# Ledger of designs, part 3: peptides against a protein of PDB entry 1EBD

Target 1, 138 residues: chain A of PDB entry 1EBD
Amino acid sequence: KASYEGKVAAEAIAGHPSAVDYVAIPAVVFSDPECASVGYFEQQAKDEGIDVIAAKFPFAANGRALALNDTDGFLKLVVRKEDGVIIGAQIIGPNASDMIAELGLAIEAGMTAEDIALTIHAHPTLGEIAMEAAEVAL

## One batch from the design tools (peptide; aimed at target 1 A109 D115)

Design b1_p9_1_s4 (made by RFdiffusion4, then SolubleMPNN; from b1_p9_1, 5 letters changed)
Fold by OpenDDE base, seed 1:
Order: structure tokens, then C-alpha cells, then sequence
Structure b1_p9_1_s4 (fold): chain B 138 residues (1-138), chain A 9 residues (1-9)
């Protein structure tokens, strides 16, 4: 956020068109385990009257997390039931700070849980957990 | 850990 706002401000000062308006601003906490979030939390969506599926997959079931002996936490997708569009994601676990970028892209693009479920993820990877959580939402 | 896990459950 702040780095991107600084870039946009520099571009505006240089006379280039610039805007800061995004649906999905990531938030990261570099704890152990790492925490990352983008878009809606499940409760925020419910408070706005959005009917959602909260699809959750644990790192304890991820092949790469098992191989790394780092299986704490989970990925959660917040999926709008009407159309299957991903409106939020939360990750607590290994590499959450980097893994949130895929889900930020998916939310900004208006992708569905099906779009992620049908995207081939390399095996075994931590990122594969996004596909597994998307399959839970179907 | 536990507090962060609880916040998104």
C-alpha cells in the first residue's frame, strides 16, 4: 500500500495519469506463523448481507508444508455464493506474505473459486493450498 | 499464533 501510493504520487508529480483505487489491498503480519489477508473477512461479508461460502484448507494436509515440517495454520477463501466469485482470502501459515499475491490477483480480476480450482499448481508447493481451498468451495 | 488463528476462524 504505502510503497504503491508513493509510486502513484511520484507519477502524479511527474505529470502522468495516476490513481489509487483497489478492491483488494493486502495486509501482512510477519509473525510466526505469518498472517496475510486480502478482501473480505467472512464476518464483514455477512455484516454487509453477502451470502458467502468460507472454504478452509489446512497446511497440515499440504504436501509441501509436510515436507518442510511447517504445517501450522490454514488458507481460507471467502466466496460469494451467488456467482462463486472470490471476495476475500486469509492465510495463516508458511509463506503467507507471498502466497496472498495470487489471491489478491484473483480478487482484483473478479475470478471464481472454479477458476483457481482449474488452475494447475505445481506439485508439491505451498501455493497448491489455494487450489485445494477453491475445490472445497465448489 | 492462537489469537491470529482465532481471528480468522
Amino acid sequence: as target 1 above (138 residues)
Amino acid sequence: KEAALAAIR
Scores: peptide ipSAE 0.022, ipTM 0.632, DockQ to the pose 0.029
OpenDDE base, seeds 2, 3, 4, 5: peptide ipSAE 0.013, 0.016, 0.019, 0.020; ipTM 0.504, 0.509, 0.615, 0.617; seed 3 fails the geometry check

Design b1_p9_2 (made by RFdiffusion4)
Pose (drawn by RFdiffusion4):
Structure b1_p9_2 (pose): chain A 138 residues (1-138), chain P 9 residues (1-9)
Amino acid sequence: as target 1 above (138 residues)
Amino acid sequence: TVAEKAAAR
């Protein structure tokens, strides 16, 4: 957040019509099962007065997570029911800090669960859980 | 890809 604004400030000073414009910022916590979040939490969304569905997919089902032998965790997609647009995501489990980037790019650009579900992911990887979760969302 | 879809927007 600081670095982004740093650029916006210099550009505005120079005359560039720069402004602060992002839909979300990811936050990561390096706990044992590292966790990452971006966008709305399921509760924040409905407290905001938004009809949102949430899809939750476990690492216990993913093959790579079984190989890593760390199966405690999940990925959650908060999806606007009215248009399938993803507005928040939460990952708890190995490499959540890296996996968060895909869901983050999706939120920033206003993509849908289908956009992600129709994207072929690597197998066997953890990043693909997002594919399976969006499949669940659909 | 997710990137291509995002760029298209």

Design b1_p9_2_s1 (made by RFdiffusion4, then SolubleMPNN; from b1_p9_2, 5 letters changed)
Fold by OpenDDE base, seed 5:
Structure b1_p9_2_s1 (fold): chain B 138 residues (1-138), chain A 9 residues (1-9)
Amino acid sequence: as target 1 above (138 residues)
Amino acid sequence: SIEDLAAAR
């Protein structure tokens, strides 16, 4: 299982499609800062001819990140322009490994950037950055 | 992007 998970993670990080019949498989690198990804990278979507919005929001503008003195990185949403559906997300920064789960859920559920933007996130939290990035996509 | 992740390494 660990070897399979490691392979899937490596393939996802490398931008290769994973062989599992899920819409989105998360990949995490526990570096400093942490890196996490789920669904499409912007370039992958473009290579497949999907017109996307890449909505990026920095942790430097997140109140919780500031309070934690850990403001490196950003969250990026990859949003399909046709319908506003989130098809990918990348996070570099504090707690990226856990924060990616919300966006994995959103992608699997076929949610839009508007859905996330209209979801109340507690203030101040790192999770707000997903809402902020979603607002950028609107 | 993949480049973004690479830059964070």
Scores: peptide ipSAE 0.026, ipTM 0.628, DockQ to the pose 0.032
OpenDDE base, seeds 1, 2, 3, 4: peptide ipSAE 0.025, 0.026, 0.024, 0.009; ipTM 0.631, 0.616, 0.624, 0.417

Design b1_p9_2_s2 (made by RFdiffusion4, then SolubleMPNN; from b1_p9_2 with T1S V2L)
Fold by OpenDDE base, seed 4:
Formats: structure tokens, sequence, C-alpha cells
Structure b1_p9_2_s2 (fold): chain B 138 residues (1-138), chain A 9 residues (1-9)
């Protein structure tokens, strides 16, 4: 966020039109476990009257997390029930700070849970947890 | 789908 806002500001100073018009701005806390979020939390969506599916998959069921002996936490997708569009994601667990970028991309592109579920994720990886959570949302 | 959007290009 701050780095991106700095870039936008620099472009504006240079006389180039620039705007921050993104809906998927990631927030990361580099704790142990790491926490990352993008888009809506489940309760935020509900408070706005959006009917959502909250699809959750635990790192304890992820092959790479097991191999790393780092299985705390989960990935949660917040999926709009009407059309299956991903509107938010939260990750608590290993590599959350980097993994959130895939979901940020998905949200910005208006992707569905199906789009993630149909994306080939390497096995075993931490990243495949996004695919697993997407399958839960289908 | 993304595939449909891509095919429309």
Amino acid sequence: as target 1 above (138 residues)
Amino acid sequence: SLAEKAAAR
C-alpha cells in the first residue's frame, strides 16, 4: 500500500495522471504465523448485505505445510453467493504475505472460485491451499 | 469464465 501510494504520488508529481482505484489492497502482518488479508472480511460483506460463502481450508490439511511442520492457520475465501465471484480472502499461516497476491489478482480481475479451482497449482505447495479453499466454495 | 473472456478477444 504505502509503496504503491508513493509510486502514484511520484507519477502525479511528474505530470502523469494516476489514481488508486483498486478494490484489492492487501494488508499484511508479519507475525508468527503471518496474517494477510485482501478485500472483504466475511462480516464486512454481511454488514453490507452481500450474501457470501466463507470457504475455509486449514494448513493442517496442506501437504507442503505438513512437510514444513508449519500447519497453524487457514485460508478463507469470501465468495459472493450470487455469481461465485471472490470478493475477499484471509490467510493466517506460512507464507501468507506472499500467497495473498494470487488472491489479490483474482479479486481485481473479478475471478470466481471456479477460476481458482481450475488453475493448476503445483503439488505439494502452500499455494495449492487456495485451490482447495476454492473447491470448498463450489 | 476467464476462458470465455479470453476467447472473446
Scores: peptide ipSAE 0.503, ipTM 0.922, DockQ to the pose 0.154
OpenDDE base, seeds 1, 2, 3, 5: peptide ipSAE 0.114, 0.102, 0.177, 0.376; ipTM 0.781, 0.770, 0.766, 0.881

Design b1_p9_2_s3 (made by RFdiffusion4, then SolubleMPNN; from b1_p9_2 with T1S V2I)
Fold by OpenDDE base, seed 4:
Structure b1_p9_2_s3 (fold): chain B 138 residues (1-138), chain A 9 residues (1-9)
Amino acid sequence: as target 1 above (138 residues)
Amino acid sequence: SIAEKAAAR
């Protein structure tokens, strides 16, 4: 956020048209485990009257997390029930700070859970947990 | 599919 806003400001000062109009601004806490979020939390979506599926997959079921002996936490997708569009994601666990970028891209592009589920993720990786959570949402 | 969505653009 701050770095991106600084870039936008620098572009504006240089006389280039620039705006911050993104829907998916990530928030990260570099705790142990790491916490990352983008878009809606499940309750925020519900409070706005959006009917959602909250698809959750635990790192304890992820092959790479098991191999790393770092299995705390989960990935949660917040999926709009009407059309399957991903409107939010939360990750608590290993590499959450980097993994949130895929989901940020998905949200900005208006992708569905199916789009993530149909994207080939390398096995075994932490990142494949996004695919697993997407499959839960289908 | 992602491919079908891409083709519709």
Scores: peptide ipSAE 0.451, ipTM 0.917, DockQ to the pose 0.175
OpenDDE base, seeds 1, 2, 3, 5: peptide ipSAE 0.214, 0.205, 0.368, 0.352; ipTM 0.796, 0.794, 0.865, 0.876

Design b1_p9_2_s4 (made by RFdiffusion4, then SolubleMPNN; from b1_p9_2, 4 letters changed)
Fold by OpenDDE base, seed 1:
Parts: structure tokens; C-alpha cells; sequence
Structure b1_p9_2_s4 (fold): chain B 138 residues (1-138), chain A 9 residues (1-9)
């Protein structure tokens, strides 16, 4: 966020139109395990009266996480029930800081859980957990 | 927040 705001400021100073207006701003904590979030938390959506599906998949069931012996945590998708659109995601686990980018892209593009479920992810990868969580939401 | 992430478990 701060680095992007700096870029927008530099572009504005240079006389180029620029704005910071995004639905999905990622938040990352580089702990062990890593934590990452983008968009709505489940409770935030509920507090706003949005009917959601919270689809959770554990790293303990991910083939790459098992191979790496790093299986703590999970991925959670927050999916709007009305249309299946992904409105939030949380990752606690290996490489969460990088994997959140796929979900940030999906949210900004207005993608559905079905879109992610139908996207082929390489096997075995940590990123495959996004596809698995999306399948849970269907 | 970290608290919200922890609550998402």
C-alpha cells in the first residue's frame, strides 16, 4: 500500500492522472506461519449484512505442504452467496505473503469461486490450495 | 489486524 501510494504521488507530481482506489488492499505479517489477508473477513461481511460462504481448506491436506513438512494453517475464501463472487481471503501458512496475490487479483477482477476452481493449478503446489478452497465453496 | 486473522481460524 505505502509503496503504491508513493508511486501515485510521484505520478501526480509529474502531471499524470493517478488515484489510489482499490477494493482489495493486501495485508501481510511475516510471522511463522506467515499471515496474509485481502478484502473482507467473514465477520466484517456478516456485520454489513452480506450473506457469505466461508470456505476453508487446511495446508495439512495440501500435497506440496506435506512434501515440505510445513502444514500449519489454512486458506479461507469469503464468497458472496448471491453470485459466488470472492470478496475476501485469508491465508495462514507457508508462503502466504506471496500466495495472497492470486486472491487479490481475483477479488479486483470480480471473479467467482467457480472461476478459481476451474483454473488449473500445477500439482503439487502451495497455490493449489486456492483451487481446493474454491471447490469447497461450490 | 492480527486479532482478526486469529479469529478467522
Amino acid sequence: as target 1 above (138 residues)
Amino acid sequence: SLEELAAAR
Scores: peptide ipSAE 0.034, ipTM 0.680, DockQ to the pose 0.030
OpenDDE base, seeds 2, 3, 4, 5: peptide ipSAE 0.031, 0.031, 0.033, 0.034; ipTM 0.657, 0.670, 0.675, 0.666

Design b1_p9_3 (made by RFdiffusion4)
Pose (drawn by RFdiffusion4):
Structure b1_p9_3 (pose): chain A 138 residues (1-138), chain P 9 residues (1-9)
Amino acid sequence: as target 1 above (138 residues)
Amino acid sequence: AKQELLAEA
């Protein structure tokens, strides 16, 4: 957040019509099962007055997570029911800090669960859980 | 284009 604004400030000073414009910022916590979040939590969304569906997919079902032998965790997609647009995501589990980037790019650009579900992911990887979760969302 | 953006992850 600080670095982004740093650029916006210098650009505005120079005359560039720069402004602060992002839909979300990811936050990561390096706990044992590291966690990452971006966008709305399922509760914040409905408290905001938004009809949102939430899809939750477990690492216990992913093959790479079984190989890593760390199966405690999940990925959650908060999806606007009215248009399938993803507005928040939460990952708890190995490499959540890295996996969060994909969901983040999706939120920033206004993509849908289908956009992600129709994207072929690597197998066997953790990042593909997002694929399976969006499939659940659909 | 969407898949290219996601590939940046």

Design b1_p9_3_s1 (made by RFdiffusion4, then SolubleMPNN; from b1_p9_3, 4 letters changed)
Fold by OpenDDE base, seed 2:
Structure b1_p9_3_s1 (fold): chain B 138 residues (1-138), chain A 9 residues (1-9)
Amino acid sequence: as target 1 above (138 residues)
Amino acid sequence: DVAELLAKA
């Protein structure tokens, strides 16, 4: 967020149009395991009257996580039931700080769980967890 | 906060 706001300020000073108004601002904690979030939490969506699917996939079920001997945690997708659009994601696990970027992109672009599920992810990678969670949401 | 994220996820 702060880095992005800095770019907006620099662009404004340079005479370029720029705005800070994004739907999905990621939050990351570089703990062990890492924590990352973008968009809605499940309860926030419910409090706003949005009917959601919360799809969860554990790192322990991922081939790359197993190969790394780092299987703690999960990825959660928050998907709007009406249209299947991803509106939030939370990750607790290895590389969560990098993995959140794909989901931030998906939310900003208005992508669905189906879009992510049908996207080929490299095997074996931690990134496949996003694809697997998207499949759960279908 | 890690604890908050854990509680909400």
Scores: peptide ipSAE 0.031, ipTM 0.655, DockQ to the pose 0.031
OpenDDE base, seeds 1, 3, 4, 5: peptide ipSAE 0.030, 0.030, 0.029, 0.024; ipTM 0.655, 0.652, 0.650, 0.619

Design b1_p9_3_s2 (made by RFdiffusion4, then SolubleMPNN; from b1_p9_3, 5 letters changed)
Fold by OpenDDE base, seed 1:
Structure b1_p9_3_s2 (fold): chain B 138 residues (1-138), chain A 9 residues (1-9)
Amino acid sequence: as target 1 above (138 residues)
Amino acid sequence: DVAALLAKA
């Protein structure tokens, strides 16, 4: 957040129109396992009256996580039922701090769970867990 | 932070 706000300020000073977008600001905790979040949590969406699907996939079922012997945690997508748009994501597990960027991009672009499910991810990778969670939401 | 994220996820 602060780094992004600094960039927006620098661009504005340089005469380039720029705005702070708060739609998909990632939060990361570099613990073991790593924790990352972007957009809505499931309960936050429910408290605002948004009907959501919480699609969860465990790292224990991910081929790369198994190969690395690092299978703690999961990825969760928060998907709006009305249109299938991804409005939030949480990752607890290996490489969560980097993997959250794909989901931040998806939220900013207004992508659906179907869009992620139809995106081919390399096998076996940690990143394919996003595709697996998107398939759960369909 | 970690505990709060774990509780919400």
Scores: peptide ipSAE 0.025, ipTM 0.639, DockQ to the pose 0.030
OpenDDE base, seeds 2, 3, 4, 5: peptide ipSAE 0.023, 0.024, 0.020, 0.024; ipTM 0.621, 0.633, 0.610, 0.627

Design b1_p9_3_s3 (made by RFdiffusion4, then SolubleMPNN; from b1_p9_3, 5 letters changed)
Fold by OpenDDE base, seed 1:
Structure b1_p9_3_s3 (fold): chain B 138 residues (1-138), chain A 9 residues (1-9)
Amino acid sequence: as target 1 above (138 residues)
Amino acid sequence: KVAEILAKA
């Protein structure tokens, strides 16, 4: 966020049109395990009266996480029930800080859980956990 | 502690 705001400010000073207005601003904590979030948390959506599916998949069931012996945590998708659109995601686990980018892209593009479930992810990877969580939401 | 907060949110 701050880095991007700095870029937008520099572009504005240079006379280029620029704006900071995004639905999906990622938040990352580089702890062990790493924590990342983008968009709505489940409770935030509920507090706003949005009917959601919270689809959760554990790293303990991910083939790459098992191979790395780093299986703590999970990925959670927050999916709007009305249309299947992904409105939030949280990751606690290995490489969460990088993996959140796919979900940030999906939210900004207005993608559904079906869109992610039908996207082929390489096997075995940590990233395929997004596909697995999306399948849980269907 | 952070993981617990995110797990409950």
Scores: peptide ipSAE 0.018, ipTM 0.602, DockQ to the pose 0.030
OpenDDE base, seeds 2, 3, 4, 5: peptide ipSAE 0.009, 0.011, 0.015, 0.011; ipTM 0.406, 0.576, 0.538, 0.572

Design b1_p9_3_s4 (made by RFdiffusion4, then SolubleMPNN; from b1_p9_3, 5 letters changed)
Fold by OpenDDE base, seed 2:
Structure b1_p9_3_s4 (fold): chain B 138 residues (1-138), chain A 9 residues (1-9)
Amino acid sequence: as target 1 above (138 residues)
Amino acid sequence: EVAEILAKA
């Protein structure tokens, strides 16, 4: 967020249009395990009257996490039931700070859980957890 | 927001 706001400010100073209102601003905590979030939490969506699916997939079920001996945590997708669009994601686990980027992209692009589920992820990777969570949401 | 993530960790 701060880096983005800095770019917007620099562009405005340079005389370029800089009013971009992003829906999905990631939040990251570089703890052990890492924590990351983008878009809606499940309860926020419910409070706004959005009917959602909360799809959760644990790191302990991922081949890369097992190989790394780092299996704490999970990924949660918040998916709007009406159209299957991903509106939020939360990750607690190794590399959550990097893994959140794919989901930020998906939310900003208006992608569905099906879009992520049908995207081939390299094997074995932690990134496959996003794909697996998307499959749970279907 | 981050606090909610941490609460579920």
Scores: peptide ipSAE 0.037, ipTM 0.704, DockQ to the pose 0.033
OpenDDE base, seeds 1, 3, 4, 5: peptide ipSAE 0.035, 0.037, 0.035, 0.030; ipTM 0.698, 0.702, 0.697, 0.677

Design b1_p9_4 (made by RFdiffusion4)
Pose (drawn by RFdiffusion4):
Structure b1_p9_4 (pose): chain A 138 residues (1-138), chain P 9 residues (1-9)
Amino acid sequence: as target 1 above (138 residues)
Amino acid sequence: AAAIAAKAA
């Protein structure tokens, strides 16, 4: 957040019509099962007055997570029911800090669960859980 | 992630 604004400030000073414009910022916590979040939590979304569906997919089902032998965790997609647009995501489990980037790019650009579900992911990887979760969302 | 980035661009 600080670095982004740093650029916006200098650009505005120079005359560039720069402004602060992002839909979300990811936050990561390096706990044992590291966790990452971006966008709305399922509750914040409905408290905001938004009809949102939430898809939750477990690492216990993913093959790479079984190989890593760390199966405690999940990925959650908060999706606007009215248009399938993803507005928040939460990952708890190995490499959540890295996996969060994909869901983050999707939120910033206004992509849908289908956009992600129709994207072929690597197998066997953790990042593909997002694919399976969006499949659940659909 | 790269595919999503390409779509976003």

Design b1_p9_4_s1 (made by RFdiffusion4, then SolubleMPNN; from b1_p9_4 with I4L)
Fold by OpenDDE base, seed 1:
Structure b1_p9_4_s1 (fold): chain B 138 residues (1-138), chain A 9 residues (1-9)
Amino acid sequence: as target 1 above (138 residues)
Amino acid sequence: AAALAAKAA
């Protein structure tokens, strides 16, 4: 956020149209395992009266995580039940700080769980856990 | 949060 705001400010000073207009700002904790979140937490959505599906998939069931012997944690998608739109995601596990970017993109673009489920992810990768979690939401 | 909900709709 701060880095992007700095870029926007520099562009504005240079006379280029630019604005900070983020819907989903990621939050990352570089712990071991890493923690990352973007958009709504399940409870936040519920508190706002949004009916959601919380789709969770564990790294213990991910082929790449198994190969790396790094299987702690999970990915959770927060999916609006009415239309299947992804409105939040949380990742606790390996590479969470980088993996959250795919889901940030999905949320900013208004994508559905189906969109992610139908996206071919390379196998075996940590990232394919997003596809697995999306399938849980279907 | 409200902005996210609005855009997602």
Scores: peptide ipSAE 0.018, ipTM 0.562, DockQ to the pose 0.058
OpenDDE base, seeds 2, 3, 4, 5: peptide ipSAE 0.010, 0.026, 0.010, 0.016; ipTM 0.528, 0.538, 0.529, 0.545; seed 3 fails the geometry check

Design b1_p9_4_s2 (made by RFdiffusion4, then SolubleMPNN; from b1_p9_4 with I4L K7L)
Fold by OpenDDE base, seed 1:
Structure b1_p9_4_s2 (fold): chain B 138 residues (1-138), chain A 9 residues (1-9)
Amino acid sequence: as target 1 above (138 residues)
Amino acid sequence: AAALAALAA
């Protein structure tokens, strides 16, 4: 956020269009395992009266995580039930700090769980866990 | 630990 706001400010001073209001601002904790979140948590969505599906997939079932012997944690998608739009995501596990970017993009673009499920992810990768979680939401 | 608990909820 701060780094991006600084860039946007510099661009605005240079006479370029500037937009600073984002729906999906990622939050990362560089612990072991890493923690990352973007958009709504399940309970936040419920508190606002949004009917959601919480789709969870464990790293223990991810082929790359198994190969790396680093299988702690999970990915969770928060999906609006009405239209299947992804409104939040949480990752606890290997490379969570980088993997959250795909889901941030998906949320900002208004993508659905189906969009992610139908996106071919390289195999075996940690990132394909997003596809697996999206399939759970269908 | 607190971050893990928050994300697991």
Scores: peptide ipSAE 0.025, ipTM 0.660, DockQ to the pose 0.031
OpenDDE base, seeds 2, 3, 4, 5: peptide ipSAE 0.009, 0.023, 0.008, 0.023; ipTM 0.471, 0.646, 0.471, 0.641

Design b1_p9_4_s3 (made by RFdiffusion4, then SolubleMPNN; from b1_p9_4 with A6E)
Fold by OpenDDE base, seed 4:
Structure b1_p9_4_s3 (fold): chain B 138 residues (1-138), chain A 9 residues (1-9)
Amino acid sequence: as target 1 above (138 residues)
Amino acid sequence: AAAIAEKAA
C-alpha cells in the first residue's frame, strides 16, 4: 500500500493522472509459516451481513507442499454466496507472501470461485491450492 | 502473524 501510494504520488507530482482505486490491499507477514490476507476475513464479512462460504484447503493435501516437506497451514477463500464472487482470501503456509497476489487479482477483478476452479494451475505447485480451495467452494 | 492466523482459522 505504501509503495503503491508513493507511486501514485510521484505520478501526480509529475503531472500524470493517477488514482488510488483498489478493492483489496494485501497484508503479509513473513513469519514461519508465512501469513497473508487480502479482502474480507470470514467473520468480518459475517459482521457486515454478507452471507459467505468459507472454503479451506490444507497444505498437507497439496502435492508441492508435501514434496517440500512444508505442509503447515492452509488457504481459505471467502466467497459471497449470492453470486460466488471471491471477496477475501487468507493463506497461512509456504510462499503465502507471493501466492496472495493471484487472489488479490481475482478479488480486484470480481472473479468467482468457479473462475479460479476452472483456471488450470501447474501440477505440482503450491499455487494449485487456490484451485483446490475454489473447488471446495463450489 | 498471529493476528492473521487467528482471524483466518
Scores: peptide ipSAE 0.297, ipTM 0.864, DockQ to the pose 0.033
OpenDDE base, seeds 1, 2, 3, 5: peptide ipSAE 0.291, 0.009, 0.016, 0.022; ipTM 0.863, 0.484, 0.482, 0.530; seed 5 fails the geometry check

Design b1_p9_4_s4 (made by RFdiffusion4, then SolubleMPNN; from b1_p9_4 with I4L K7M)
Fold by OpenDDE base, seed 1:
Structure b1_p9_4_s4 (fold): chain B 138 residues (1-138), chain A 9 residues (1-9)
Amino acid sequence: as target 1 above (138 residues)
Amino acid sequence: AAALAAMAA
């Protein structure tokens, strides 16, 4: 956020369009395992009266995580039940700090769980866990 | 541990 705001400010000074208001601002904790979040947590959505599906998939079932012997944690998608739009995501596990970017993009673009489920992810990768979690939400 | 618990909920 701070780094991006600095870039936007510099661009604005240079006479370029400036937009700083984003829905999906990622939060990362570089622990072991890493933790990353973007958009709504399940409870936050519920507190605002949004009916959601929380779709969870464990790294213990991910082929790349198994190959790396790094299977702690999970990916969770928070999906608005009315239209299937992804409104939040949480990742605990290997490479969570980088993997959250795909889901940040999906949220900002207003994508659905179906959009992610129908996106071919390389196999075997950690990233394909997003596809697996999206399939759970369908 | 606290982060894990928060995200698991």
Scores: peptide ipSAE 0.023, ipTM 0.641, DockQ to the pose 0.030
OpenDDE base, seeds 2, 3, 4, 5: peptide ipSAE 0.018, 0.019, 0.012, 0.019; ipTM 0.482, 0.605, 0.480, 0.602

Design b1_p9_5 (made by RFdiffusion4)
Pose (drawn by RFdiffusion4):
Structure b1_p9_5 (pose): chain A 138 residues (1-138), chain P 9 residues (1-9)
Amino acid sequence: as target 1 above (138 residues)
Amino acid sequence: TALLEDFLA
């Protein structure tokens, strides 16, 4: 957040019509099962008065997570029911800090669960859980 | 979805 604004400030000073414009910022916590979040939590979304569906997919079902032998965790997609647009995501499990980038790019650009579900992911990887979760969302 | 396709490439 600080670095982004740093650029916006210098650009505004120089005359560039720069402004602060992002839909979300990811936050990561390096706990044992590292966790990452971006966008709305399922509760914040409804409390905001939004009809959102949430899809939750477990690492226990993913093959790579079984190989890593760390199966405690999940990925959650908070999706606007009215248009399938993803507005928040939460990952708890190995490499959540890296996996969060994909869901983050999707939120910033206003993509749908289908956009992600129709994207072929690597197998066997953790990042693909996002693919399976969006499939669940659909 | 090109953004994600490029990202995952």

Design b1_p9_5_s1 (made by RFdiffusion4, then SolubleMPNN; from b1_p9_5, 3 letters changed)
Fold by OpenDDE base, seed 1:
Structure b1_p9_5_s1 (fold): chain B 138 residues (1-138), chain A 9 residues (1-9)
Amino acid sequence: as target 1 above (138 residues)
Amino acid sequence: RELLERFLA
């Protein structure tokens, strides 16, 4: 957020019209395992009266995580039941800090779990877990 | 702690 706001400010100073407009701000903790979140947590959505599906997929079932011997944690998608739109995501696990960007993009673009499920992810990759979680949400 | 609790919920 702060870095993005700094860029917007620099662009404005340079004479380019720019605005800070985003739906989802990523939050990352560079722990071991890493933690990353974007958009709604499941309980936050429920507290706001949003009917959601929480789709969880473990890194222990991810081929790349297995190959890396780094299988702790999971990816969780928070999907609005009404339209299948992804409104939040949480990752605890390997490369969570980078992997959250795909889901941030998906949320900002208003993508559905189906959109992610139908997106071909390279096999085996850590990022493939997003596709697996999206399939769970269907 | 609160963030961790949210992840574990």
Scores: peptide ipSAE 0.229, ipTM 0.834, DockQ to the pose 0.028
OpenDDE base, seeds 2, 3, 4, 5: peptide ipSAE 0.201, 0.209, 0.211, 0.203; ipTM 0.821, 0.826, 0.826, 0.822

Design b1_p9_5_s2 (made by RFdiffusion4, then SolubleMPNN; from b1_p9_5, 4 letters changed)
Fold by OpenDDE base, seed 3:
Structure b1_p9_5_s2 (fold): chain B 138 residues (1-138), chain A 9 residues (1-9)
Amino acid sequence: as target 1 above (138 residues)
Amino acid sequence: MDLLKAFLA
């Protein structure tokens, strides 16, 4: 957020047309386990009258998390039922701070749960949990 | 809202 706003401010000072566009701002807590979120929480979407699927997959079922002996937590997708578009994501677990960037890009691009489910992830990785959570949404 | 409470909901 602040680094992006600083870039927009520098471009505006230089006389370039620049605006802040806020579609997907990640929030991270560097705890143990890590916590990361982007876009809507399930309850926020419901409070706004958006009909959603909350698709959750645990790190205890991820092959890389098992190999690291770090299996606490989950990934949760918030998917709009009307069109399958991902409107939010939450991660609690290993490397959540870095993994949230993929889901931030998916929300920014207006991607569906099917787009993530059809994306080939490297095996074994922690990132496969995004694909697995997307398959739960279908 | 406490961010931790939003993750547990």
Scores: peptide ipSAE 0.052, ipTM 0.747, DockQ to the pose 0.029
OpenDDE base, seeds 1, 2, 4, 5: peptide ipSAE 0.051, 0.049, 0.051, 0.047; ipTM 0.744, 0.738, 0.745, 0.730

Design b1_p9_5_s3 (made by RFdiffusion4, then SolubleMPNN; from b1_p9_5, 3 letters changed)
Fold by OpenDDE base, seed 1:
Structure b1_p9_5_s3 (fold): chain B 138 residues (1-138), chain A 9 residues (1-9)
Amino acid sequence: as target 1 above (138 residues)
Amino acid sequence: RKLLEEFLA
């Protein structure tokens, strides 16, 4: 957020049109395991009256995580039932701080769980867990 | 707090 706002400000000073407009701001904790979140939490969505599917997939079932011997945690997608749109995501596990960017993109673009499920992820990769969680939501 | 609670669920 702050870095992005700084870029927007610099572009404006340079005479380029720029604006800060985003739906989802990622939050990252660089712990071990890493924690990352973007968009709605499941309970937050429920508290706002949004009917959601919480699709969780564990790193213990991810081929790359197994190969790395780093299988703690999970990815959770918060999917709006009405239209299948991803409105939130949480990751605790290996490379969560970088992996959250895909989900941030998906949320900002208004993508569905189906969109991610139908996106080919390289096998085996940590990022593939997003596809697996999306399939759980279908 | 909410983030931690979500990860502990």
Scores: peptide ipSAE 0.062, ipTM 0.760, DockQ to the pose 0.030
OpenDDE base, seeds 2, 3, 4, 5: peptide ipSAE 0.055, 0.057, 0.057, 0.058; ipTM 0.744, 0.751, 0.750, 0.752

